Peptides against a protein of PDB entry 6EJA. Designs and how they scored, part 2

Target 1, 276 residues: chain A of PDB entry 6EJA
Amino acid sequence: VEYMPANPVRIAFVLVVHGRASRQLQRMFKAIYHKDHFYYIHVDKRSNYLHRQVLQVSRQYSNVRVTPWRMATIWGGASLLSTYLQSMRDLLEMTDWPWDFFINLSAADYPIRTNDQLVAFLSRYRDMNFLKSHGRDNARFIRKQGLDRLFLECDAHMWRLGDRRIPEGIAVDGGSDWFLLNRRFVEYVTFSTDDLVTKMKQFYSYTLLPAESFFHTVLENSPHCDTMVDNNLRITNWNRKLGCKCQYKHIVDWCGCSPNDFKPQDFHRFQQTARP

## One batch from the design tools (peptide; made by RFdiffusion4, then SolubleMPNN)

Design b1_p16_7_s3
Fold by OpenDDE base, seed 2:
Structure b1_p16_7_s3 (fold): chain B 276 residues (1-276), chain A 16 residues (1-16)
Amino acid sequence: as target 1 above (276 residues)
Amino acid sequence: KDLEWYEVEPRGDGEP
């Protein structure tokens, strides 16, 4: 429902980018930029050219900043979660940026709403967190994700060390690693010292594809569990026939899928769809 | 309707 909110939410967009796709990043940035929002960009440590380009953008806009630290991230690496967690901490410590929602984006995942629609929607549901679950058999999810396996990120490789157990009393969930989190939940994840957050941070430091499961699992087992909405308001070009070829065996001791780039013929999917 | 729907798939695809 479209309405004019009396107190519109302000969004912190976190972009984790790598490679040399400056044009693609520029296009996405132009599409999502608004003066009332905030943009925090992490550039992979190895992507120096892209870093220089992003720095130029950040100098042109007061509400765009680049992380002063940079990590070398790999597909499925545990360090990706570290990147998000550190970004969250940084954003919470920026007292001059009063954001209400944390949203991560990539060039392969676009929001399905206009800025006005997104702001109106989030302003109406400002107390909710939007995480999309896999929506299938959880045992299959655990097996396919390798959540019952111990991984170590070392020398740009995810090493499978052996088997492990899911922590007692924890209901594991996950799905998309693209989410919309309200500031309150981000504060909880960042600063809580309770057993749940402490154990999950430790557990997921040895987890493959941690961002696809960490926030889901923490939220659903936390005092904030009633704030979960099973939707992330995203469109990702998932084509498993093309994207699931176990192409990362040289990087990780596991098989996985990747989203595909959007093509002009895919634009029809940017429209609202209804589940049967 | 406020919530739009689309299908999402996690990236994990099992043991090699």
Scores: peptide ipSAE 0.301, ipTM 0.725, DockQ to the pose 0.480; fails the geometry check
Fold by OpenDDE base, seed 4:
Structure b1_p16_7_s3 (fold): chain B 276 residues (1-276), chain A 16 residues (1-16)
Amino acid sequence: as target 1 above (276 residues)
Amino acid sequence: KDLEWYEVEPRGDGEP
């Protein structure tokens, strides 16, 4: 029996979806849907069919909304961070949606924990932020991510413009682009006018794969740094040997990797994920 | 209902 909190957290799920994966999205949505949570869905600007489908869903559920704005996102594009940041602002401005946590998802995601488990866990740690770090050498991370390089998203391509320096005094970190952020931190990221947030927003607007590092970096350098938990409560079938093919050269001036599909034999890994 | 969450390691793989 899972612990039932007296004041269960409510989650804002931000779904960033694209393509024609309507069936997958529907499956995932059904799996994660709960009346007590909120679902804010961004559909890629180019995915009109999917957008129509998602709109239909949103009309059926009061706690499901679709972003009135849509971005044309690309793999590794800075626009993904913009999507999240704008979504965060929107969600904070939705006074009728009292969410406590922000969780991002894609159409390919599927819940491995029950809602009760997730809610119980987050309710216990409602003051924490869950960001999984890379766990490697930071210099290597910076190099591999191209954080010391300047990128420009333009014409559906991430152009590498040149080298840049990481701002002095900033401890850069990153890892998974899947995170669980509490409302307080989201408020900070959204509304703070301090030098850190301002500088990082600018810095990461020219960053490849910004979602993998922005929130980590901001959090760790912010007054909220003590709220960081190096865990995103997620399991990814990550095999770099299989997933790193530099297959995105046509989109970005950098090499990248993709996670692999889960196989039945991989399900045992779900049991290895420890809660903080 | 089971919620499966996927973790993705950083995708950057260096300069081409």
Scores: peptide ipSAE 0.302, ipTM 0.725, DockQ to the pose 0.393; fails the geometry check
Fold by OpenDDE base, seed 5:
Order: C-alpha cells, then structure tokens, then sequence
Structure b1_p16_7_s3 (fold): chain B 276 residues (1-276), chain A 16 residues (1-16)
C-alpha cells in the first residue's frame, strides 16, 4: 500500500497543446485526471478545433480551465516561456485553486507513475524543485543551445540577430524543459522584482528554447538555489544521433533535435527504470 | 492509473 500523506500536495497541471490531437489529449487527460488536482490548458492560437474540444472538457470539470489568452508558439520559440510565465501568474491569481506544484505537460506526455506515488513523493519533497540538467559541459551546452546568441521570435520564425553575452555573475544551466516546480518558487519567478528575475526574463525573451534553461538558471542563481533537485521524474527516449538532423532550419536560425517516439514496448521498459 | 513522465535532453544542436 502506498503511503498516504496527511496533507497531500495538489498539482497544477499546465497542458500546452496544439494541432488536432484531441484523442491523444483525451487519453492523456483521463490518465492524469484527479479531482484534487488542477488542470490549466493552453491551446495554440492556431488550433481552433482543438480549442473547441478542450473548452468542452473544461465545462465538464470544475478543476479544468482553459487559458483565455492563446499564444502562437513555434518550435524553440520564446513564446513558450511566455506561455508558462503567464500561466503561472494566472494560477497564482486563482485563489480558489490551492495548488502546491506546477507541472507542465504536452498532449504527447503520459504518466508512468500512479497518482498516489506522485503525490506521495511530492508531498515528501514539497519544498524542492525538480529540474533536470543537461549533465554535460556547460560551455558546450551554451554553444549548442545558442544562449550566447540573440534571437527574435517574429512571423512564426526565430530570427538570429547576432551575438550576445551571458549576463555577468549568472551561472547558466539547463536541460529538460519538463519540470516540477513548487508554488513558492513559482511565486518568486512571478512576483520577484530582484535583478535576477528581471534580467533573466528580459534575457530569455530573446532566447531560443528558453524553457530548457530559464527556470534552471533562475533557480540556481536565486535564494532558492538549495531547493534544486536534478531530476524531473520523467523518462526519456532521447537519441541525439537519430533525432538531431537540423530539421528545424525552416523555423529557427539554429539546429535542433527532436526526441524519439515512444513505442509500446518502451513504456514497460521505462517504467522499470523510472527514477524514484 | 499510472503516470508516466518523460525526460527530454536539451534540443539545441548548434549553429547551422
């Protein structure tokens, strides 16, 4: 029997979805839905069909809401971070939703742990933030991510404008753009007026793949740095050799990678190797 | 119901 905490954490699941993957979203939603959690769904501005479908779902559940604003996001676009940041602000302003953790998901995501397991774990570590770092050479990470380059998202394209310097005194880090953040840190990111948050928000508004680095960098350079856990409790089917073909040149002035698709047999394997 | 979580490595792959 799984441990049941006396004061279980409640999760705000932020779903960023696009396209016409209504069935996939429905399956994922059913898999992760629980009455004690909250679901805030952003549908890409261009995905009107999906938006209509999601609205229908939101009307059926009191703990499901859809963003009244919608962004048109592209691969690697800075707008993705804007989406998360605005969602965080919205969620903090929803006083009727007492969530403890922020977890981002896409329609392609699927949970490998039971709700009880996840809640038990997060309840034990409710003061921690779970961000997975790249685990490689930081200089290489900066180069590969183009963090020393200035990008502008405009007309559904990430334009590389030139070179830039990493702000002095900032230790840049990053890795996975899938994370679990506690409410306290989200509050800090949302409402802090310190130089770190202010400068990083500005810096990352011109950053490629900002969600892979923003929260890592802010957290590690903040007074909350001791809450960092180098784990996002997720499984990866990542093979850069296969997934990195610079296939996004038409969208961004940079090369990028895509994760491999999961196969049914992979799920069983990954469940066995899932990190506690 | 099982919750499956996935890790994703950084997607940046350098200058074209």
Amino acid sequence: as target 1 above (276 residues)
Amino acid sequence: KDLEWYEVEPRGDGEP
Scores: peptide ipSAE 0.322, ipTM 0.730, DockQ to the pose 0.400; fails the geometry check
Fold by OpenDDE base, seed 1:
Structure b1_p16_7_s3 (fold): chain B 276 residues (1-276), chain A 16 residues (1-16)
Amino acid sequence: as target 1 above (276 residues)
Amino acid sequence: KDLEWYEVEPRGDGEP
């Protein structure tokens, strides 16, 4: 029997999309759309065709909006974090959208759980934040992510400038850049003027793949640290042997990996995944 | 409607 919450949470879905895959986006949108949730879509500055398509969708639904600002994001770029942070601020300023959770998505994402299941789960754990950690050696994580390296995003490239030190007293963590954050924590990240948030925003302005560790690190070192749940309720077809080819060297001065596309034969894996 | 979500491991793979 599925849990039926008395006060169901409402979700702000932030979609960061690029390219020309309008049909794929449309399919994903149809799969995740619900009248009780909110959808805030950022289209890459270079993806004008997609932007036009998304604008058409936003005009058809009152709970769908498109960012009036657009960034040119690159793989691993610090600008991706800026995109999320700005979208968070925008969403907090939208007083007519009473959302409880922030969930980020890409055009490649597809729902594996029903809306009812997701809402029931989040309604039960509405005070928690869901961030999936790497679950491995932290030193290796720091090294592989290049967190001890200084990067500068400029001219659609992530330039490695040199070495840097991780701030003293900060417990660095990270993993998946897909997360579910409650409104309270988003408010903290957006409006707090404490040393942690200020310092981390500055630090991660020069960080490769910032979304994979910024929110983890801020949360775990914040007064909200007890709300951390090491789960993002997501499944990714990750095969490092296939996805790690250092294929982004032309964009970033670092090696990176990409998840593999799911195949129909992989569907059984989704059904077998345990969720809290 | 079923929601399928992807879990992505960290993408960093070290120095070139």
Scores: peptide ipSAE 0.298, ipTM 0.720, DockQ to the pose 0.406; fails the geometry check

## One batch from the design tools (peptide; made by RFdiffusion4, then SolubleMPNN)

Design b1_p17_7_s2
Fold by OpenDDE base, seed 1:
Structure b1_p17_7_s2 (fold): chain B 276 residues (1-276), chain A 17 residues (1-17)
Amino acid sequence: as target 1 above (276 residues)
Amino acid sequence: FFAVSGGASLRGDGEIP
């Protein structure tokens, strides 16, 4: 008997999409679409064709909306965090959308579990936030991420301006920029005026790859710290040898890595993962 | 619950050599 929760959680899916992946997006959207969830889609300012396609979809479904604002995001740019934060604010202001969880996705993501399984799991752990940490030496993470460096996003480039100090008394953490956040924590991040949130928003506005660390850091230093689960419920094909080639040096004054595409040979990994 | 493919996930890898 599949345990059907008495009060199933409703999910706000935030899709940040760009480029020419209209067909891929459509396939992914069909795979994750459910009438009980909400879909808020941000299309990169430069992706006009994709924007038109997404607008057409939003007109067909009442639970699909497109951001009226559009940002030009770059790999590693601070604007990505701004996109998420603004989307969170928008979603909280949409009183007709009673969502319980915030899940970010790209056009390259694909569900490997059923909606029922996802809802059942999140309904059981509705008070938790799912963020995956790097799981290694934190000092090394800070150095590799460039968190002790000041960056400025300007003219579609992340400029390294110099060194900076990490705020005192803050335990910095991070890892994946893919996460599942409950509404309560999103409300805290959006509306809190405490020193933690205020300082971190400022700090991360000059941070490379801010979405990989901002929410982790805020959560772990907040009154909500006990709600953290070190699992983002994602499978990512990391091959450092193939994915870390400093391929983004033309966009950012830093080296970075990208995950590799899954190959058919990797499909067995989806079946063996006991982790949901 | 989700598979991430392509350039969707990012990690810093240090200074440009």
Scores: peptide ipSAE 0.381, ipTM 0.884, DockQ to the pose 0.862; fails the geometry check
Fold by OpenDDE base, seed 2:
Structure b1_p17_7_s2 (fold): chain B 276 residues (1-276), chain A 17 residues (1-17)
Amino acid sequence: as target 1 above (276 residues)
Amino acid sequence: FFAVSGGASLRGDGEIP
């Protein structure tokens, strides 16, 4: 019997989806759906079929909404961060949805723990933010991510415009663009007018893969820095040898990596998930 | 708590050679 918290957290799941994999999305949605949580779904502007399917789902459940705005996102594009930031604002403005945590997912993600386990865990650590850092040399991270380079998203391409400097006094960090953020921190990111948030929003609007670094950097340099947990509660099958082939050079003026799909042989890894 | 598949996760890997 799992511990049942007295005041269980309620989760806002933000699903950023694209393509035509409606059945896959449906399966994932059913796996994570609970009446006490909230689901806010952004469908890529180009994915009209999927949008229609998702709209149908949203009409069936009162706690499922679809973004009225839609962005055309590309791999590594700054627009992905914009998508998250706008969704955060929307969710905060939805006063009828009292969520406690923000969790981003894609259609390719899948839960490997029960809802009760997730809720119990997050209820215990409701004041924490879960972001996974890269775990490497920071200078190397900056270099590899191209954080010292200026990028512009235009015409479905990430153009490298030139070099730039990292803002002074800012400790840049990053890693996974999958995270769990508490409402308080999301409020801070959304509504704060301090120099940190303002400058970072500007900085990351010209950043490649901004979601991998923006929230880490803002959190670690903010008054909320003590709430960081270096764990995003995700399992990703990284194999750089197989996943780093500069395969996105047609979309971005930079090399990138992607994780590999899990195989049945990897199942044991789901059972060995490290928890804080 | 979640498994992430290959299509979603990204990482920079430096300049194009």
Scores: peptide ipSAE 0.388, ipTM 0.889, DockQ to the pose 0.822; fails the geometry check
Fold by OpenDDE base, seed 4:
Structure b1_p17_7_s2 (fold): chain B 276 residues (1-276), chain A 17 residues (1-17)
Amino acid sequence: as target 1 above (276 residues)
Amino acid sequence: FFAVSGGASLRGDGEIP
């Protein structure tokens, strides 16, 4: 029997999409759409075709909005974090959208549980934030992520400028840039004027793949640190051997990895999702 | 609850050799 919450959480889905995969996005959107949730879609500035398609969708549903601003995001770019931060601010300023959770998705993501299951779960853990850590040596993570390096996003490229120090007193963490954040934490990130948030926003504006580490680091060093769950409720097909080819070196002055696409043979993994 | 595909999730892998 599925748990039926008395006060079900409402979700703000932030979709960051790019390219020309309108059909894929449409399929994914239909799979996650529910009248009680909210959908805020950012289309890459360069993806005009997709933007037109998404605008059409937004006109059909009152709980679907498209960002009036658009960023040109690149793989690993700091602008991705900016996109999330701005979207968070927008969502908090939308007083007519009483959302409880922030969930980011791409057009390539797909739900493997029902909406009811998701809502039930999040309603039970409404005070928690779901971020997946790298699960490895932290020093290695810092090194591999280039967190001790200064990057500048400029002209669709992430330029490595030099070395930098991790801010004093900050425990850096990170992992997946896919997460589920409760409204309270999003409010903190958005409106807090404390030294942590201020410093981290500055720090991560010069960081490669900032979304993989910013929210982790801020959360773990914040008064909200006890709300972290080391689980982002995502299944990612990681195979470093296949996915780490430094394939984005033309965009960023660093090597990176990408997860691999799921194959039909991997379907059984969807049935074995671990829950916190 | 979600399957992530399509290279959207990335991870740093060190300096370019």
Scores: peptide ipSAE 0.396, ipTM 0.890, DockQ to the pose 0.842; fails the geometry check
Fold by OpenDDE base, seed 3:
Structure b1_p17_7_s2 (fold): chain B 276 residues (1-276), chain A 17 residues (1-17)
Amino acid sequence: as target 1 above (276 residues)
Amino acid sequence: FFAVSGGASLRGDGEIP
């Protein structure tokens, strides 16, 4: 018998989308849509066609909104973190949307569990934050991520400016830039004026792939550190041999990796996967 | 609960050779 929560959590889905894959987005949206959740969609500034399509969707559903601001988010750029942070602020200021969890998704993501299963799980663990760490040597992670390097996003490029020091007294961590964060932690990240949040926002504004490390680092060094679960409830098809070819060097002054694609026909393989 | 496809995420892999 599946757990039925007495007070089911409501989810704010933040969709960061780009390109022209409107049909793919529509399919994904339909798969995750529920009347009790909220959907806040950011469309890349350069993706005007997609923006028009998303606006049409938002007019059909009262619980779907599109960001009035749009950023040109290059992958690996600091602006991606800015996008999340601004969306978090927006969502907290929407008093008519009583959401409990923040979940980020792209158009390339797809649910492999039912809404009921997701809600039941998150309702049981509503006080937890779900972030997946890299699971490797931390020093190696720092080096590979270029966290000890200063980057500047300008003209749709991440420029490497030089070396920098990791802040003292901070336990740096990271991994996946896909996560599930509870409202309490999002409030902390958004509104806290403590040294941790302030310094980390500054530090990560010059960081490559900041969303892969910012929330991990802030959480683990915050008063909310005991709420971390090392699981982001995502399945990612990582194949470093195939996905790590420095294919983003035209965008960033660094080498990066990308996971392999999952096809819809592959999703059945994950239906029997044990719950975290 | 979600499957992530390629192009949706990045990971640092060091300096450009």
Scores: peptide ipSAE 0.392, ipTM 0.889, DockQ to the pose 0.826; fails the geometry check

Design b1_p17_7_s4
Fold by OpenDDE base, seed 5:
Structure b1_p17_7_s4 (fold): chain B 276 residues (1-276), chain A 17 residues (1-17)
Amino acid sequence: as target 1 above (276 residues)
Amino acid sequence: FFAVSGGSSLRGDGEIP
């Protein structure tokens, strides 16, 4: 059941993009664009052609901005978390953009619901944060993610330096690096000086795939822990048998998995999205 | 509300054999 909210939420879409797929990005952008939302786009430092194209878009729309800083990110790199954290700070400092939710997307993502449906849903649950947990044994998750290992991003590689301990008193969690966060929690992550946020920022600066665990862990151990919803409102074609081939060992000193492409046979899954 | 395409994310899967 959908309703028209009296005070509809406004969304800050953070797009982290790279490569040369400008046409693909343009199609995705048009699909998600609305005048009441905000779009903050980070283009990889190495993707100059794409950057030029995105700048052209930003000049055409007042609610589209491009990050003045650009990072060279790699698969599984700690710099991805830095990108999100810096973008969050930037968005909070943009006083002329009164956004209520933070949603991250890539150029290859695509909406499967209408804007009205998304806004209606988030307006109803405006005080919640949407993060999807791994849904398996936590110890196994820690081991598989390499959270008990120290990594350093250097020379476009994630180097495994050695072992480390998980901080005491912290309940580590994680899962998908795609999420929806409300402004209140983003403010906490950005400006809090408490021990939790300080320690976790330091810890995850040497973590492999930090965006898959940082926000989960911070939220669940914070005063905002009761706002977590174990649903990131994403559909991912996850098949570990097909997607786990350790194909990223040339970039990171660790094995990883990737989701699979959707096929026409998977279309029914888009229509059966579960709500919290 | 969004579909995530293949190859757009990475998940840890343990040490390199």
Scores: peptide ipSAE 0.407, ipTM 0.896, DockQ to the pose 0.816
Fold by OpenDDE base, seed 1:
Structure b1_p17_7_s4 (fold): chain B 276 residues (1-276), chain A 17 residues (1-17)
Amino acid sequence: as target 1 above (276 residues)
Amino acid sequence: FFAVSGGSSLRGDGEIP
């Protein structure tokens, strides 16, 4: 008998989507949709066709909403963090949506476990936050991420302005920008006026790929630091040789990597991985 | 619990040579 939690967690899925992949999004949405969860969808300001399609979906389901505001996000842009932070605020202000966890997804993501399995797991660990760290030398991570560099998002480009110092007394960390955060931590990030949150919001507004480091850094330096689990419950097909070609230099004044698509031959990896 | 496919996850890889 599958363990059914007495008080199952409810999830706010935040979908940040762009482009023309409406069919892919529809398939993914159907795969993750459940009546007990909530879906808050941000469509890139430039993706009008997709926006119209998503609006149609939101009209069909009471637990699906679309952001009334839309940002033009770019790869590595600080605006992506702004999108998440604003979405978090919106979700906290929606008193009719009693969600327990925040999970971000893109149109390219797909569930590899059942909803029941996800809910059971998160219900057991409802007080934890799931963020995956880079797992390597932290100094190298800082250098590779450009965290010691000042960036400005302007005219759909991330401009490198110069060098900057990491704030003193802050343990910087990061890794994946895909995570699962509990409501309590999201509330802290959204409404806290302490020096940590205030300074980090300012710091990361001029940061490349801020979502890969902001939440890690804030969490680990906060009173909630003991709630961190170094696992984001994602499987990503990383192949540095194939994915790191500095292919985004036209958008950002920095080099970056992207994961590779899974192939049918990779299916066995979903079954063998210890990660749920 | 989720598979992330290409283009959705990003990492910094250093300054442009």
Scores: peptide ipSAE 0.395, ipTM 0.887, DockQ to the pose 0.858; fails the geometry check
Fold by OpenDDE base, seed 4:
Structure b1_p17_7_s4 (fold): chain B 276 residues (1-276), chain A 17 residues (1-17)
Amino acid sequence: as target 1 above (276 residues)
Amino acid sequence: FFAVSGGSSLRGDGEIP
């Protein structure tokens, strides 16, 4: 049941985009655009065409900005986390953008609920952080993610350098790198000088697929741990049998998986609620 | 609330055989 919140949350959408999918991005953007939200778009450093297109959009809407800095991100690269962290800092420094939630999206994502539904839901749970855990054996997750391995991003490659230990006293978690984070937690991640945040930023700067684990781990080990909801409000078509082909081994010294595209026959899944 | 598509959502799958 939807309700009209008295104080509706405002969302900072962080779009991390790359390639040439300008039309796709445009469609997605139009689908999620609302005057009360904020859109901060990072275009991969290598995607100049897309950057030009996105700049055009940003000039048309006052609540759309493009990152003045651009990173060359690769699949699994630590730079993706850097992108998010820097964007978070930027967004917090934009005092004219009073956002309440941070939501990351790619050009391939698409809303399956209305803005009103999203806002209503997040307004109800404005104090929560939405991160989806892997839902399996944690040791296996660590092993499969290579969290006990040291990686270095250099020259568009994730180099595996060796083994490392998980920091003592830290409960590592992770799962999806798509999440919804409230401003309070983002502030904590951005400005906290405590040992947890400091060490985790360092640790994850040498981590493969860091965005899949950093925020989970920081949150769960932080004073904000009770705000975690094990739901990222995403529908992902996971089929490991089809999606785990080690297809990125040329980019990273590790095997990885990707979700499968939805098919028309999967449409019924969109009718299901993603609410926790 | 969102459908995730494409190869942007990834998981580690262990060492390269």
Scores: peptide ipSAE 0.411, ipTM 0.896, DockQ to the pose 0.849; fails the geometry check
Fold by OpenDDE base, seed 3:
Formats: sequence, C-alpha cells, structure tokens
Structure b1_p17_7_s4 (fold): chain B 276 residues (1-276), chain A 17 residues (1-17)
Amino acid sequence: as target 1 above (276 residues)
Amino acid sequence: FFAVSGGSSLRGDGEIP
C-alpha cells in the first residue's frame, strides 16, 4: 500500500566521499536525487579530482552544496565525527533549506527503495531517530571497539595512547555509523550545552570509530531517548570471516572490519524484502 | 532503504595481535 503523506518530509543527504570514483558517485547521486531534498557533499581534502567533479554537480542544482571546508578523514578517525557534526551545524544554519531528516551516505551506498517509499516512511515516523545497535554483548562491543582506549588522530593515523575509563552513569551503545536522524535531535546534538552533549563530544574526540557510537550514546542518554528505533534502514553484508582481517592496522592502532561489497546486480534481491 | 557496500563502513575488532 502506497502512502501519500500530506506533509512530506524533506531530507538532507550528507554525502561523505573520497577517492576518484566519480562515475560511481554520479550514478548513486542520480538514484537518490529529488528536487525536494537537499544534498550536502563533503569531499575528502586529498581528493581534489573528485572535488572538482562534485563542484560541477553543485553548480547544476540549487539544492546541492559542497562543504567549503574539507577534512582529511581517515577511516576510524575522530575527524569523521567532526565532519558530521560540522555538516549538521552548517545544515541547521542554512535557513533556506527546510530539511526534516539527516541521512548520511557514502559513494558506495545505493538506494534499494524508491524516493516515494522513503519519504512516505519517514513522514510517518518523522519524530523518530533510526540507529542500529550492534546486537551483541555490550561489554564485548566496548572492548572490540576500543572505547576503553584513548586514541589521538594525528598525521593521518589513529594513535593508541593508553587506557581510559568509560564515563560513569552513561549508557554506552553503538553499532552502525549509518543512520537517519530527525532535525530535532540534530538540533539537540548541535546546540545543546548540557553536560551529556558536552562531555560526549569531548570523549569521542579521542575515540576510535566515533560515529559508530556517538549518536547512539547521546540519544539513549538524552531527553530524546524514547525516539530511538533500532533500525538504520540499511542493508549491510557482514561476513566477519571475510571482512575482519585487521585491514586497517596501517591507519589505526587497532583492528577493524568491513562489510562485503554489494553489486548493482544484487539490488533487485532487496526489493522483495519486507519494510521495517 | 539503502545498501551499504564494503569500504564504506568500519567496525572495531580488538587489539592488533
């Protein structure tokens, strides 16, 4: 049953992209583009070719902007969270862009539902925030993520400095760093000066893979905790045997995992899946 | 609503052996 919302939500898509995969990005962009949404694109500081290509796109569409600032984001680095937080602030300061939801994407992501379906769904649940938890033992998650370790991002590397304590009184959670957040919560994260937000921003500035747990932790300990949905509306092909080979040890002083690739030809299989 | 491919996500897996 197709739902037609009376007041459809408008989405701010934040695209964090790097490398030289311009064609892939273009295909993905076209697949998600709609005139009623907004697209804010951050290109890695080191990806000048891609930046030029993205700038060309932004000149063609009034609802596409490129971040004037660019970070050299390493995978697992604290700077990734900084990128999201700054983009959130920017988007909130863009008064001419009345967006309702924040959705982050990479160039390797691809929509498996139509825009109408996405809008209908989010319009129905416009007061909710969609984050996926790890679904494991929380203590194990903390250990595996290295949340009890202090990291410093410097010279394109995440240095492990030592041990640290998890803040007392805080319910730490996390999972996927892909999420859908409503404007209200983004406003809270961006502008709140309460102890929770302030301390968590500080804590996660020295955290490995901060985007995988920052928003979860802040949300669950905030006045907005009842808005959490344990579903990020993403399909990820996790295979630990294949994806956990400590591939990133040259970048971070820690082991990490990555999901398997989906190919465009595989996407048709997902059309038959039930909606969350 | 979205498919995530490899290289776009990272998760911690413990200390380097």
Scores: peptide ipSAE 0.409, ipTM 0.894, DockQ to the pose 0.832; fails the geometry check

